# Peptides against a protein of PDB entry 4N78: the designs that were tried, part 31

Target 1, 186 residues: chain A of PDB entry 4N78
Amino acid sequence: HFQVICRLLGYQGIAVVMEELLKVVKSLLQGTILQYVKTLMEVMPKICRLPRHEYGSPGILEFFHHQLKDIVEYAELKTVCFQNLREVGNAILFCLLIEQSLSLEEVCDLLHAAPFQNILPRVHVKEGERLDAKMKRLESKYAPLHLVPLIERLGTPQQIAIAREGDLLTKERLCCGLSMFEVILT
Target 2, 155 residues: chain B of PDB entry 4N78
Amino acid sequence: MAELQMLLEEEIPGGRRALFDSYTNLERVADYCENNYIQSADKQRALEETKAYTTQSLASVAYLINTLANNVLQMLDIQASQLRRMESSINHISQTVDIHKEKVARREIGILTTNKNTSRTHKIIAPANLERPVRYIRKPIDYTILDDIGHGVKW

## One batch from the design tools (peptide; aimed at target 1 C176, target 2 R107)

Design b2_p16_4_s3 (made by RFdiffusion4, then SolubleMPNN; from b2_p16_4, 7 letters changed)
Fold by OpenDDE base, seed 3:
Structure b2_p16_4_s3 (fold): chain B 186 residues (1-186), chain C 155 residues (1-155), chain A 16 residues (1-16)
Amino acid sequence: as target 1 above (186 residues)
Amino acid sequence: as target 2 above (155 residues)
Amino acid sequence: LPDLSGEVLPMFDPNA
């Protein structure tokens, strides 16, 4: 699903969605969640000492439950605050999954474009074959597929310019060195 | 442009008119040949004249059709060339727009990106003194000790 | 097709 979304939205659509999600997250954090956190801080016991070990694990649990009873019984916390936190969490997860899916699509695009851009994978050399000879054969085999040189030789000046720009855009991908998720976490 | 205009406005319409006029002329020639054959005392001569007119008429019509056909073909070739040029121009514009849109999109998403901190893995200098891993014998917390303290509140 | 460019239909002479 996320791959389809990435393909459908493209870079621009993804950017718009992420910006809107960030606004929503910011609104939730600075609004409702902040207000609940402030309220919780006010209700939080000022002095919560570790109960004596003599009470045992059940007694300690009961002690903490009693100390936090007002917080636990705060019905709005469970319904509204936790729901908002869930929404924030979902938004973060969505952004992460979109970035991962986008990275996969970009890698696929790079792989598909590689033969046309004179990018050859390192081929496993069988014992006894010279790597250099095999690479030269591969270069020769794929030489006719080099798009930019081909267009430079046969195309109009306008076509050459477009081909060069297209080649550059194809090579430059976010997955090579950029992360969106880190920006979202900040 | 001038050649196409000449073909469309003058040569092709002119050729069509000429062909239509030839139809009328052929009818007159046919009538003449028929009357000449009926009235002539020398039937052999009249027949030879008719053959000559028939051959000439066929040749003339063939010429008119061929000329018209060639003009139409030339017109179509010029139009096809114009369409190809127009298509090329449209494709160029389309590609330029697509590239521009892509650049804009990349700028927009770029604002939402940061450089992946390739944390140069500082060689974690293994502290020289490998403190002997004190085998933390995890004593299993025997929770059974709590079984006796649980006063089961019978509801 | 042979160049028939020179062959024009004879003008009908009604007096013939």
Scores: peptide ipSAE 0.031, ipTM 0.651, DockQ to the pose 0.005
OpenDDE base, seeds 1, 2, 4, 5: peptide ipSAE 0.029, 0.028, 0.028, 0.029; ipTM 0.655, 0.653, 0.651, 0.657

Design b2_p16_4_s4 (made by RFdiffusion4, then SolubleMPNN; from b2_p16_4, 8 letters changed)
Fold by OpenDDE base, seed 3:
Structure b2_p16_4_s4 (fold): chain B 186 residues (1-186), chain C 155 residues (1-155), chain A 16 residues (1-16)
Amino acid sequence: as target 1 above (186 residues)
Amino acid sequence: as target 2 above (155 residues)
Amino acid sequence: LPSLSGKVLPMFDPNA
């Protein structure tokens, strides 16, 4: 699903969605969640000492439950605050999954373009064959597929310019060194 | 442009008119040949003349049709060439627009990105002795060991 | 087809 979304939206659409999600998250954090956190801080017991170990695990649990009773019984916390936190969480997860999906698409594009851009994979050399000779053969095999040099030789100046720009755009991808998710966490 | 205009406005219409005029002329020639054959005392000569006119008429029509056909073909070739040029221009504009849109999109998404901290992974100098990867036998964590410690519901 | 030299059918003068 996320792959389809990435394909459908493209870079522009993803950017717009991410910006809107960030606005929503900011609004939730600075608005409702902040208000609930402030309220919770006010009702938090001022002095909460660790109960004596002599009460055992059940007694300790009861102690903490009693100390936090007002917080636990705060109905609006469960209904509104936790829902907003879920929304924030979902937004973060969405951003993460979109970035991952986009990275996969970009890698696929790079792989598909590689033969046309003189990017050859390292070939496993069988015992006894020289790596250099094999690579040279591969280079010779794929040389006719090099798009930019081909267009430079046969194309019009306008076609050459477009081919070069297209080649650059194909090579420059976010997955090569950029992260969106880090910005979102900031 | 001038050649196409001449073909469309002068040569092809002219050829069509010529062909139509030839039809009228052929009818007159046929009438003449018929009358000449009936009135002539020398039927053989009249027949030979008719054959000559028939051959000439066929040749003339063939010429007119061929000329017209060639002009039409030439017109179509010129038009096809014009269409190809237009297509090329449209394609160029379309590609330019697409590239521009892509650049704008990349700038927009770029604002939402930061450089991956490529920690210069120190070249982990692979120690020369590739210790055989000890088959990490994932010992399943037996969580049953914890069954006796908790007041869990006895199934 | 040999280029039929466009000898325009001489306009048949019926009075000739």
Scores: peptide ipSAE 0.036, ipTM 0.657, DockQ to the pose 0.005
OpenDDE base, seeds 1, 2, 4, 5: peptide ipSAE 0.035, 0.035, 0.030, 0.035; ipTM 0.656, 0.661, 0.663, 0.665

Design b2_p16_5 (made by RFdiffusion4)
Pose (drawn by RFdiffusion4):
Structure b2_p16_5 (pose): chain A 186 residues (1-186), chain B 155 residues (1-155), chain P 16 residues (1-16)
Amino acid sequence: as target 1 above (186 residues)
Amino acid sequence: as target 2 above (155 residues)
Amino acid sequence: DVVPEFDPPPFTINFN
């Protein structure tokens, strides 16, 4: 699903959705969640020690039950507090997962662009062979596929300018050195 | 474009009227052969001149049509090439707009991004100079090696 | 021929 969502939205669609999800998270954190956090903070026990081990675990469980009774009995703790938090969590997971799908989508695009952009994989080296002397030979084999230099050789200025731009857009992807989940959290 | 204007404004309309002139002039020439036959004292001579005019009329109508047909074809060939150049120009405009819309979209998502500081190194990196193997040499106990440390006491 | 003009790139990428 995320894979399809990335393809259909593109960069502009994903960006707007992320910007809008930030507005939703802001609306919830500074809104209903904040109201209920301030309310439950008062219902909270002003102080609460952690009992020594001596008191045992069954007596510690009894102690936490009494100290947190008002939290345990709060009627809207699930239908509201947990619900709102789940929505915020899902919004964060969407941003993370959608970025991962985009990264996979960018890297596949780049793999197909590599033959037309003079990008060769490492070649096997037998005895008496140097990769320096061999990689350059392989580059000659795929020389007719190098798109930008071919168009600069036979193309019109208009075709050359359009090729340079398109070549730039093809080789520059977010997965080459950019990320978003960090900015989302910040 | 100059050859097209010449075809559209003069050579086609002109060659076309020259055909209409043939329409009117031939009906005169048909009457003349009938009149020249009637006035003719020599019926065989007047027939041979009618034949001459018939053959000349045929050669003329075929020439006028051929000339006009070549002009119409040249016009269509030129117009076909115009569409070929126009599509090429439209395609470049389209590619240019597509590049622009993509730059706009990438600029919009670029706001939500930062550098991912990732690097690549080796599993093991040996030091530039490996530790020299130090030979063992016996030396006596010396109770004076600390005399210069702090407030020593010499003996 | 008409050479089209283009906007600058939307951002820069520090390649890994």

Design b2_p16_5_s1 (made by RFdiffusion4, then SolubleMPNN; from b2_p16_5, 7 letters changed)
Fold by OpenDDE base, seed 1:
Structure b2_p16_5_s1 (fold): chain B 186 residues (1-186), chain C 155 residues (1-155), chain A 16 residues (1-16)
Amino acid sequence: as target 1 above (186 residues)
Amino acid sequence: as target 2 above (155 residues)
Amino acid sequence: EVVPEFPPAPFEIKKV
């Protein structure tokens, strides 16, 4: 599903969605969540002493339950605050999944374009064969597929310009060195 | 453009008119030949004249048709070439626009990205003090130490 | 009776 979304939205659509999600997350964090956190901080006991171990696990639990009774009974925390946190979480996950899906699409595009861009995969050399000879053979085999040189030889100046720009755009992908998710985390 | 215009406005209409005139003339020639043959005392001569007119007329019409056909074909070729050029231009514009849109999109999404911190594998600087692997000198567990603790029932 | 004139054919009709 995310792959389809990435294909449909493209870079532009993804950018717009990501920006809007970031705004929503920011709004939730700085607004409602912050308010709840502040309220919770006010209600939190300033001094919470560790109960004596002699009370055992049940006694310790009861102690903390009593100390945090006001927080636990804060019904709005469960309904509103947690929902907002869930929304934030979902937004983050959405961004992550979109980025991953986009990266996959980009990698696929790069792989598909590679033969046309004189990008050859590293060939597994069997023991005894010279890597250089195999690579030269591959280069020769795929040389007719090199699009930009072909167009430079046979195309109009306008076609050459478009081909070069297209080649550049094809080579430049986010997956090559950029991360959106890191921006979201900061 | 001038050639196409000439074909459309002058050559092809002119050829069509000439062909139409030839049609009318063919009827006249036929009538003439028929009457001449009927009225002529020398039927052989009249026949030869008819053959001559027939040959001339057919040759002329064939020429006119061929010329007209060639002009029409030429016109179509020119038009086809023009259409191809227009298509090429449109495609070029379309591609240019698409590239531009893509660049804009990439800039927009790029703002939302940061360089992947290739975590420089911090060379785990092996702490210089290679703690000498404590040669686990497997001290053979001297099991004889346990011999004194066990109340071995001497049977 | 004026015999209609046809334009000369530019090609020689090879008498088959």
Scores: peptide ipSAE 0.047, ipTM 0.694, DockQ to the pose 0.006
OpenDDE base, seeds 2, 3, 4, 5: peptide ipSAE 0.047, 0.047, 0.043, 0.043; ipTM 0.692, 0.677, 0.683, 0.691; seed 2 fails the geometry check

Design b2_p16_5_s2 (made by RFdiffusion4, then SolubleMPNN; from b2_p16_5, 8 letters changed)
Fold by OpenDDE base, seed 1:
Order: sequence, then C-alpha cells, then structure tokens
Structure b2_p16_5_s2 (fold): chain B 186 residues (1-186), chain C 155 residues (1-155), chain A 16 residues (1-16)
Amino acid sequence: as target 1 above (186 residues)
Amino acid sequence: as target 2 above (155 residues)
Amino acid sequence: EVVPEFPEAPFEIKKV
C-alpha cells in the first residue's frame, strides 16, 4: 500500500503529506499533549520515597498505586492523551514507512536506469579472470545503450538538454544520501 | 510553408480544373471522331485519326491525373511533416514542464531531508588498558541463606 | 469543327 501511495503522490505529494503530518504532530505535541503533561506534572507527587523492600512486591505496588492514584484515575489521560499519543505515533510510523517505500522505488529506478547511464554492476570474477577485462567487455557491450552520449551524438540541442537534465534527475535520488526520517526525529 | 501554399492554392486547384476541362474535351473529341468517321469517305483514315486522338487524350488525362495525385501526396507529406514537428515541439515543452515540476518537487521534499549521518565508525579506540576481564568469580549462590525464609516444615 | 487540344504528355507513348 505504501508503495502505491509513493508512486501516486510522487515527490511533491509525499512532501506535502509529510509537511502536513509534521504540522499535526507539532500541534499535538505542543498543544494537548503538553497540557496533559503539565497537568500530570502538577499532580505528580514531588517526593516519592522508595518504600522499604520489606513490604514486598505487592506492598510496593500498592504504595505506588496509592501515590499515583490521582494520575491513574485521571480518565482523560486514557481517552484523550493516549489517543493523541497514538496519533503521533501513527504519524511517525507513516512517515517512516513512506520513506522506506520511497527508497525502494528510488532504488528500483536507479537499477533500471543504470544500464542506460553507464553504471555497471560489479561482475563476479571467477578465479583467474581479470576483473578489468570483464568490466571492459561489459562496458563495450552496454556502450550502445548509453542514452546521453547517444542523444548528444544524434539529437537536437533541445533534446540533448532534456536528456542531460533527465539523466541528472534520474541519478539524484534521496536514497543516495538523504533521510527524511531523521528530520522528523529532530 | 510556401510550397504547401502553392500546392493548396495553385497546383491542386489548377490540376482539378485541368482534369475537368479534359473531361469536357474528351466528350468533344468523341463527338468529333464519330462525326468524322461517318462523314469520311476513307473510313480507314478516319479510324486511324480516331486512334491517334484517343491515344493522345488518354495519355494527357493520365498525365494530369498522375500530376495531381503526386501533388496531393506531396501536400499530405508536407502536412504530416508539419504535424510531426508540432508534436515534437509540444513534447519538448511538456518534457521541460515535467522536468521543472520534478525539480520543484525535489526541492520541496529536499527541505524535509537531511544528510544521512554516515556513522563515522568511530574507531572504537579499544581502551588501551584492556581491563583484564574481571574474572567473574562465580560466587556459588549459597542457597542455604534462603533456608530460613520459607515455612519449611522441619521434619 | 475545332479539334480540342490536349496537353502533351511528357512521356513517350510507346507505340505498341
């Protein structure tokens, strides 16, 4: 599903969605969640002493339950605050999954374009064969597929310009060194 | 453009007119040949004359048709070429626009991106002093310490 | 009776 979304939205659509999600997350964090956190901090016992270990696990639990009774009984925390946190979490996950899906699409595009852009994979060299000779042979084999040089030789100036721009756009992908998710986390 | 205009405005209409005139002339020639044959005392001569006119007229009409056909074909070829050029131009514009849109889109998404921190594999400088692994002296867990805590029924 | 004139064909009519 995310792959389809990435294909449909493209870079622009993804950017818009990501920006809006970030705004929503920011709004939730700075608004309702912050207010709940502040309220919780006010209700939080200032001094919570560790009960003596002699009370055992049940006694310690009861102690903390009693100390945090006001927080636990805060019904809005369960309904509104946790829901908002869930929304934030979902938004973050959505962004992550979109980025991953986009990266996959970009990699696929790069791989498909590679033969036409004089990008050759490293050939597995069997023992005894010179890597250089195999690579040279491969280069020679794919040389007729190099689109930009071909167009530069046979095309009009306008076609050459478009081909170069297209080649550049094809080569430049986010997956090559950029991360959106890191921005989301900052 | 000048050639196409000449074909459309002069050559093709002219050819059509010539064919129309030839049609009218063919009828006249036919009438002439018929009358000449009827009136002529030398029927053989009249027949030969009719054959000559028939050959000439058919050749002429054939030529006119061929010329007109070629002009029409030429016109169509020129028009087809013009359409192809127009299509190419539109395609170039479209591609340019698409490239531009893509660049804009990439800038927009680029704002939302940061360079992947190549985790500089900080050479974990192994602390020079390999602190000798503190021999985890397994202190045997003396379970006898727990003997006093349970309600063990002393048999 | 004026015999109508046809334009001369630019090609030689092979006398069959």
Scores: peptide ipSAE 0.043, ipTM 0.695, DockQ to the pose 0.006
OpenDDE base, seeds 2, 3, 4, 5: peptide ipSAE 0.040, 0.042, 0.039, 0.040; ipTM 0.691, 0.684, 0.683, 0.686; seed 2 fails the geometry check

Design b2_p16_5_s3 (made by RFdiffusion4, then SolubleMPNN; from b2_p16_5, 10 letters changed)
Fold by OpenDDE base, seed 2:
Structure b2_p16_5_s3 (fold): chain B 186 residues (1-186), chain C 155 residues (1-155), chain A 16 residues (1-16)
Amino acid sequence: as target 1 above (186 residues)
Amino acid sequence: as target 2 above (155 residues)
Amino acid sequence: VEVPSFPEPAFEIKKV
């Protein structure tokens, strides 16, 4: 599903969705969630000491339940605050999954373009074969597929310009060095 | 443009008219040859005249058809060339627009990105001094400390 | 393509 969304929206659509999600998250964090956190800090016990281990696990649980009774009984916390936190969490997860899906799509595009851009995969060299000789053979095999040099030789000046720009755009992808999710976490 | 216009407006219509006129003329020539053969006292001369007219008429029709066909082919070639030029222009515009859209989209999404901290895996510079693997001497857990806590059934 | 030179279509129908 996320792959389809990435393909449908493209870079522009993804950017718009991400910007709007960031606005929503910011609004939730700075508004409702902040207010609830402030309220929770006010009702939090000023002194909560660890009960003695002698009370056992049930006694310790009851102790903390009693100390946090006001927080647990705060109905708005359960209904509104936790829902908002869930929304924030979902938004973050959505952004992560979109970025991952986009990265996969970009990698796929790069792999498809590689033979046309003189990007050769690292070839596994069997024992006894010279890596250089194998690479030269690969270069010679894919040389006719080099799009930019081919167009530079056979194309019009306009076609050459477009080919160079297209080549640059094909090489420069987000997955090569950029992260959206890191921006979201900051 | 001038050549295509001349072909469409003058040469091809003119060739079609000439071919139609030739059809009507062929009928007249056939009638003439038939009547001339019937009325002529010298049948051999009349036959030779008919052969001459037949040869001339067939050659003329063949010429007209060939000329018309060549003009039509030339017209089609010019039109095909024009279509190819239009296609090239459309493709160029389309590609230019797509590149522009892509650049705009990339600027927009780029604002939402930061450089991946290439955690350069610090080359674990193997410390030159191979610190001797600190032999983890597993001190045996002395379980004797637990001997006093269990109500062991004294056999 | 050598266009065969056909004689000029002069259908001069000699007016008998």
Scores: peptide ipSAE 0.050, ipTM 0.663, DockQ to the pose 0.006
OpenDDE base, seeds 1, 3, 4, 5: peptide ipSAE 0.045, 0.092, 0.047, 0.043; ipTM 0.662, 0.658, 0.660, 0.656; seeds 3, 5 fail the geometry check

Design b2_p16_5_s4 (made by RFdiffusion4, then SolubleMPNN; from b2_p16_5, 9 letters changed)
Fold by OpenDDE base, seed 5:
Structure b2_p16_5_s4 (fold): chain B 186 residues (1-186), chain C 155 residues (1-155), chain A 16 residues (1-16)
Amino acid sequence: as target 1 above (186 residues)
Amino acid sequence: as target 2 above (155 residues)
Amino acid sequence: EFVPEFPEAPFEIKRV
């Protein structure tokens, strides 16, 4: 689903969705969640001493439950605050999954374009074969597919310009060094 | 453009008119030949004259048809070439627009990105004592351990 | 004298 979304929206659509999600997340964090956190801080016990270990785990739990009774009984925490946190979480996950899906699409594009851009994979050399000879053979095999040089030789100036720009755009992908998710976390 | 216009407005219509005129002229020639043959005392001469006119007329008509056909073909070739040029121009514009849109889109998404912090992979300091690779003794996975978990039909 | 008005063909018709 995320791959389809990425293909459908493209870079622009993804950008718009991500921006809107960031706005929503910001609004939730700085608004409703912040207000609940402030309220929770007000109702938190000012002094919470560790109970004696002699009470055991159940007794300690009961102690803290009693100390936090006002927080636990805060009905709006479960219904509103946790829901908002879920929404934030979903938004973050959505952004992560979109970025991952986009990265996969970009990698696929790069791989498909590679033979046309003189980007050749390192060929596994069996013992006894010269890597250089094999690479040279591979280069020679794919040399006719080099799009930019081909168009530079046969194309019009306008076609050459378009080919160069297209080549650059194909090479410059987000997955090569950029992260959207890091921006979302900041 | 001037050549195409000449073909459309002058050469092809002119060729059509010439063929039509030739049709009327052929009828006249036929009438003449028939009458001449009937009236002539020298039938052999009349026949030779008819043959000459027939040959001339057929050659002329064939020439006119060929010329007209070639002009039509030339017209079509010019039009096809014009269409190809137009298509090329449209494609160029389309590609330019697409590239522009892509650049805009990339700028928009780019502002939402930051450089991946290549966390300098801490040099995994190889522990000094290369613990001898414990020979991975492939213990056969005893799948019988799973026999007790599933409602396996005791055959 | 009837003179037919046919355009001249640019090719010589070889009398077969």
Scores: peptide ipSAE 0.038, ipTM 0.713, DockQ to the pose 0.006
OpenDDE base, seeds 1, 2, 3, 4: peptide ipSAE 0.042, 0.037, 0.037, 0.034; ipTM 0.712, 0.708, 0.701, 0.700; seeds 1, 3 fail the geometry check

Design b2_p16_6 (made by RFdiffusion4)
Pose (drawn by RFdiffusion4):
Structure b2_p16_6 (pose): chain A 186 residues (1-186), chain B 155 residues (1-155), chain P 16 residues (1-16)
Amino acid sequence: as target 1 above (186 residues)
Amino acid sequence: as target 2 above (155 residues)
Amino acid sequence: SPLGELTKTAEELLQL
């Protein structure tokens, strides 16, 4: 699903959705969640020590039950507090997962662009062979596929300018050195 | 474009009227052969001149049509090339707009991004100078090696 | 770049 969502939205669609999800998270954190956090913070026990081991685990469980009774009995703790938090969590997971789908989408695009952009994989080296001397030979084999230099050789200035722009857009992808989840959290 | 204007404004309309002139002039020439036969004292001579005019009328109508047909074809060939150049220009405009729309989309997501500081190194990196193997040499106990440390006491 | 500065090229990335 995320893979399809990434393809249909594109960069502009994904960006707007992320910007809008930030507005939703902001609306919830500074809104209903904040209201309930301030309310439950008063219902909270002003102080609560962690009992020594001596008291034993059964007595510690009884102590936490009494100290946190008002939290455990709070009627809207699930239908509201947990619900709102789940929505914020899902919004964060969407941003993370959608970026991962975008990264997979970009790396596949780059794999197909590599033959037309003079990008060769490492070649096997037998005895008496140097990669330096061999990679250059392989580059000659795929020389007719190098798109930008061919157009600069036979193309019109208009075709050349358009080729340079398109080549730039093809080789520059977010997965080459950019990320978003960090900015989302910040 | 100059050859097209010449075809559209003069040569086609002109060669076309020259055809209409043939329409009117041939009906005169048909009457003349009938009149020249009637006035003719020599019926065989007047028939041979009618035949001459018939053959000439045929050669003329075929020439006028051929000339006009070549002009119409040249016009269509030129117009076909115009559409070929125009499509090429429209395609470049389209590619340019697509590049622009993409730049706008990338700029919009670029706001939500930062550098991912990732690097690549080796599993093991040996030091530039390996530790020299130090030979063992016996030396006596010396109770004076600390005399220069702090407030020593020499003996 | 509309995307900003990149730490790697497509070539460096695909050769990883």

Design b2_p16_6_s1 (made by RFdiffusion4, then SolubleMPNN; from b2_p16_6 with K8H E11R Q15L L16E)
Fold by OpenDDE base, seed 1:
Structure b2_p16_6_s1 (fold): chain B 186 residues (1-186), chain C 155 residues (1-155), chain A 16 residues (1-16)
Amino acid sequence: as target 1 above (186 residues)
Amino acid sequence: as target 2 above (155 residues)
Amino acid sequence: SPLGELTHTARELLLE
């Protein structure tokens, strides 16, 4: 599903969605969540001392339940605050999954373009074979597929310019060095 | 443009008219040959004259058809060339627009990206400072990232 | 030339 979304939206659509999600997250964090956090801080006991270990685990738990009773009984915390936190979490997860899906699409594009861009895969050399000879053979095999040199030789100046720009755009992908998710986390 | 116009407005219509006129003339020649053969005491001479006129008429018609056909072919070639040029222009514009749109899109999404830090510790550091939108700095694409994803063609 | 061929054919037909 996320792959389809990435294909459908493209870079521009993804950017718009991400921006809107960031706005929503910001609104939730600075608005409702912040308000609840402030309220919780006000209700939180200023001094919570550890009970004596002699009370055992049940006694300690009861102690904390008593100290935090007002927080635990705050019904709006479960219904509204936690829902907002879920929305934030979902937004973050969505961004992560979109980035992962986009990265996969970009990698696929790079792989498909590689033969046309003089990007040769590393050839596994069997024992006894010369790497250089295999690489040279591979280069010779794919040489006719090099799009930009081909167009530079046969094309008009306009076609050459477009081919170069297209080649550059094909090579330059986010997955090669950029992360959206890191920005979202900051 | 001028050549195409000349073909469309002058040469091809002119050729068609010439063929039509030739048809009318051929009918007259046929009538003449028939009458000449009937009236002539020397039937052999009349026949030879008819053969000569027939040969000449066929040659003339063949020439007119050939000329007209060549003009039509030339017209079609010019039109085909014009269409190819138009197609090329449209494609060029389309590609230019697409490239531009892609560049804009990449700038927009680029604002939402930062450089991948290879540091293992994903410390969720609360952004102390509003990180200025890191301008997309074109870093050389490290294709080595693809080395782990691709099934290396085990040749 | 095509014209030459036609003329030749025409001549042949007239000789028959």
Scores: peptide ipSAE 0.019, ipTM 0.657, DockQ to the pose 0.005
OpenDDE base, seeds 2, 3, 4, 5: peptide ipSAE 0.017, 0.019, 0.016, 0.017; ipTM 0.674, 0.666, 0.650, 0.664; seed 3 fails the geometry check

Design b2_p16_6_s2 (made by RFdiffusion4, then SolubleMPNN; from b2_p16_6 with K8H E11K Q15L L16Q)
Fold by OpenDDE base, seed 5:
Structure b2_p16_6_s2 (fold): chain B 186 residues (1-186), chain C 155 residues (1-155), chain A 16 residues (1-16)
Amino acid sequence: as target 1 above (186 residues)
Amino acid sequence: as target 2 above (155 residues)
Amino acid sequence: SPLGELTHTAKELLLQ
């Protein structure tokens, strides 16, 4: 699903969706969640000492349940605040999955473009074969597919410009060094 | 443009008219030949004259048809060339627009990106003692070990 | 070609 979304939206659509999600997340964090956090801070016990270890795990749990009773019983926390946190979480996950899907699409595009851009994978060499000789054969095999040099030789100045720009755009992809998710976390 | 216009407006219509007029002329020639043959005392001479006129008439019609056909072909070639130029122009515009849209889109998404901190993998200073790479002898993966995990119903 | 010769002959005849 995310791959399809990436293909349908493209970079622009993804950007718009991400921007809107960021706005939503910001609104949730700075608005409702912040208000609940402030309220929770107000009702939070000012002095919460660690109970004695002698009470054991059940006793310690009961102690904290008692100290946090007002927080736990805060109905709006369960219904509204946690829902908003889920929404934020979902937004983050969405962004992550979109970025991952986009990266996959970009890698696929790069791989598909590679033969046309004189980018050849390192071929497995059988024992006794020279890597260099095999690579040269591959280069020679794919040389007619080199788009930019071909257009530079046969094309009009306008076609050459377009081919160069297209080549650059094909090579420069987000997956090569950019992260959206890091910005979202920031 | 001028050549195409001349072909469309003058040469091809003119050729069609000439061909039509040739029909009328051929009819007159035929009538003449028939009458000449009937009236002539020397039937052999009249026949030879008719053959000459027939040959001339056929040659004339062939020329008119050939000229017209060549003009039509030339017209079509010019039109095909114009269409190819138009197609090329449209494609160029389309590609330019697409590249522009892509650049805009990339700028927009680029604002939402940061450089991946390629953690400078600290140069793992290879410990000076090059432990001889233990030749990983690829032990053949005995896939028979997986034979027991598949619940193949032993009948 | 025979057609070329005919065309030439026809052209000459039409120009006369």
Scores: peptide ipSAE 0.020, ipTM 0.665, DockQ to the pose 0.006
OpenDDE base, seeds 1, 2, 3, 4: peptide ipSAE 0.024, 0.018, 0.020, 0.018; ipTM 0.667, 0.670, 0.659, 0.647; seed 1 fails the geometry check

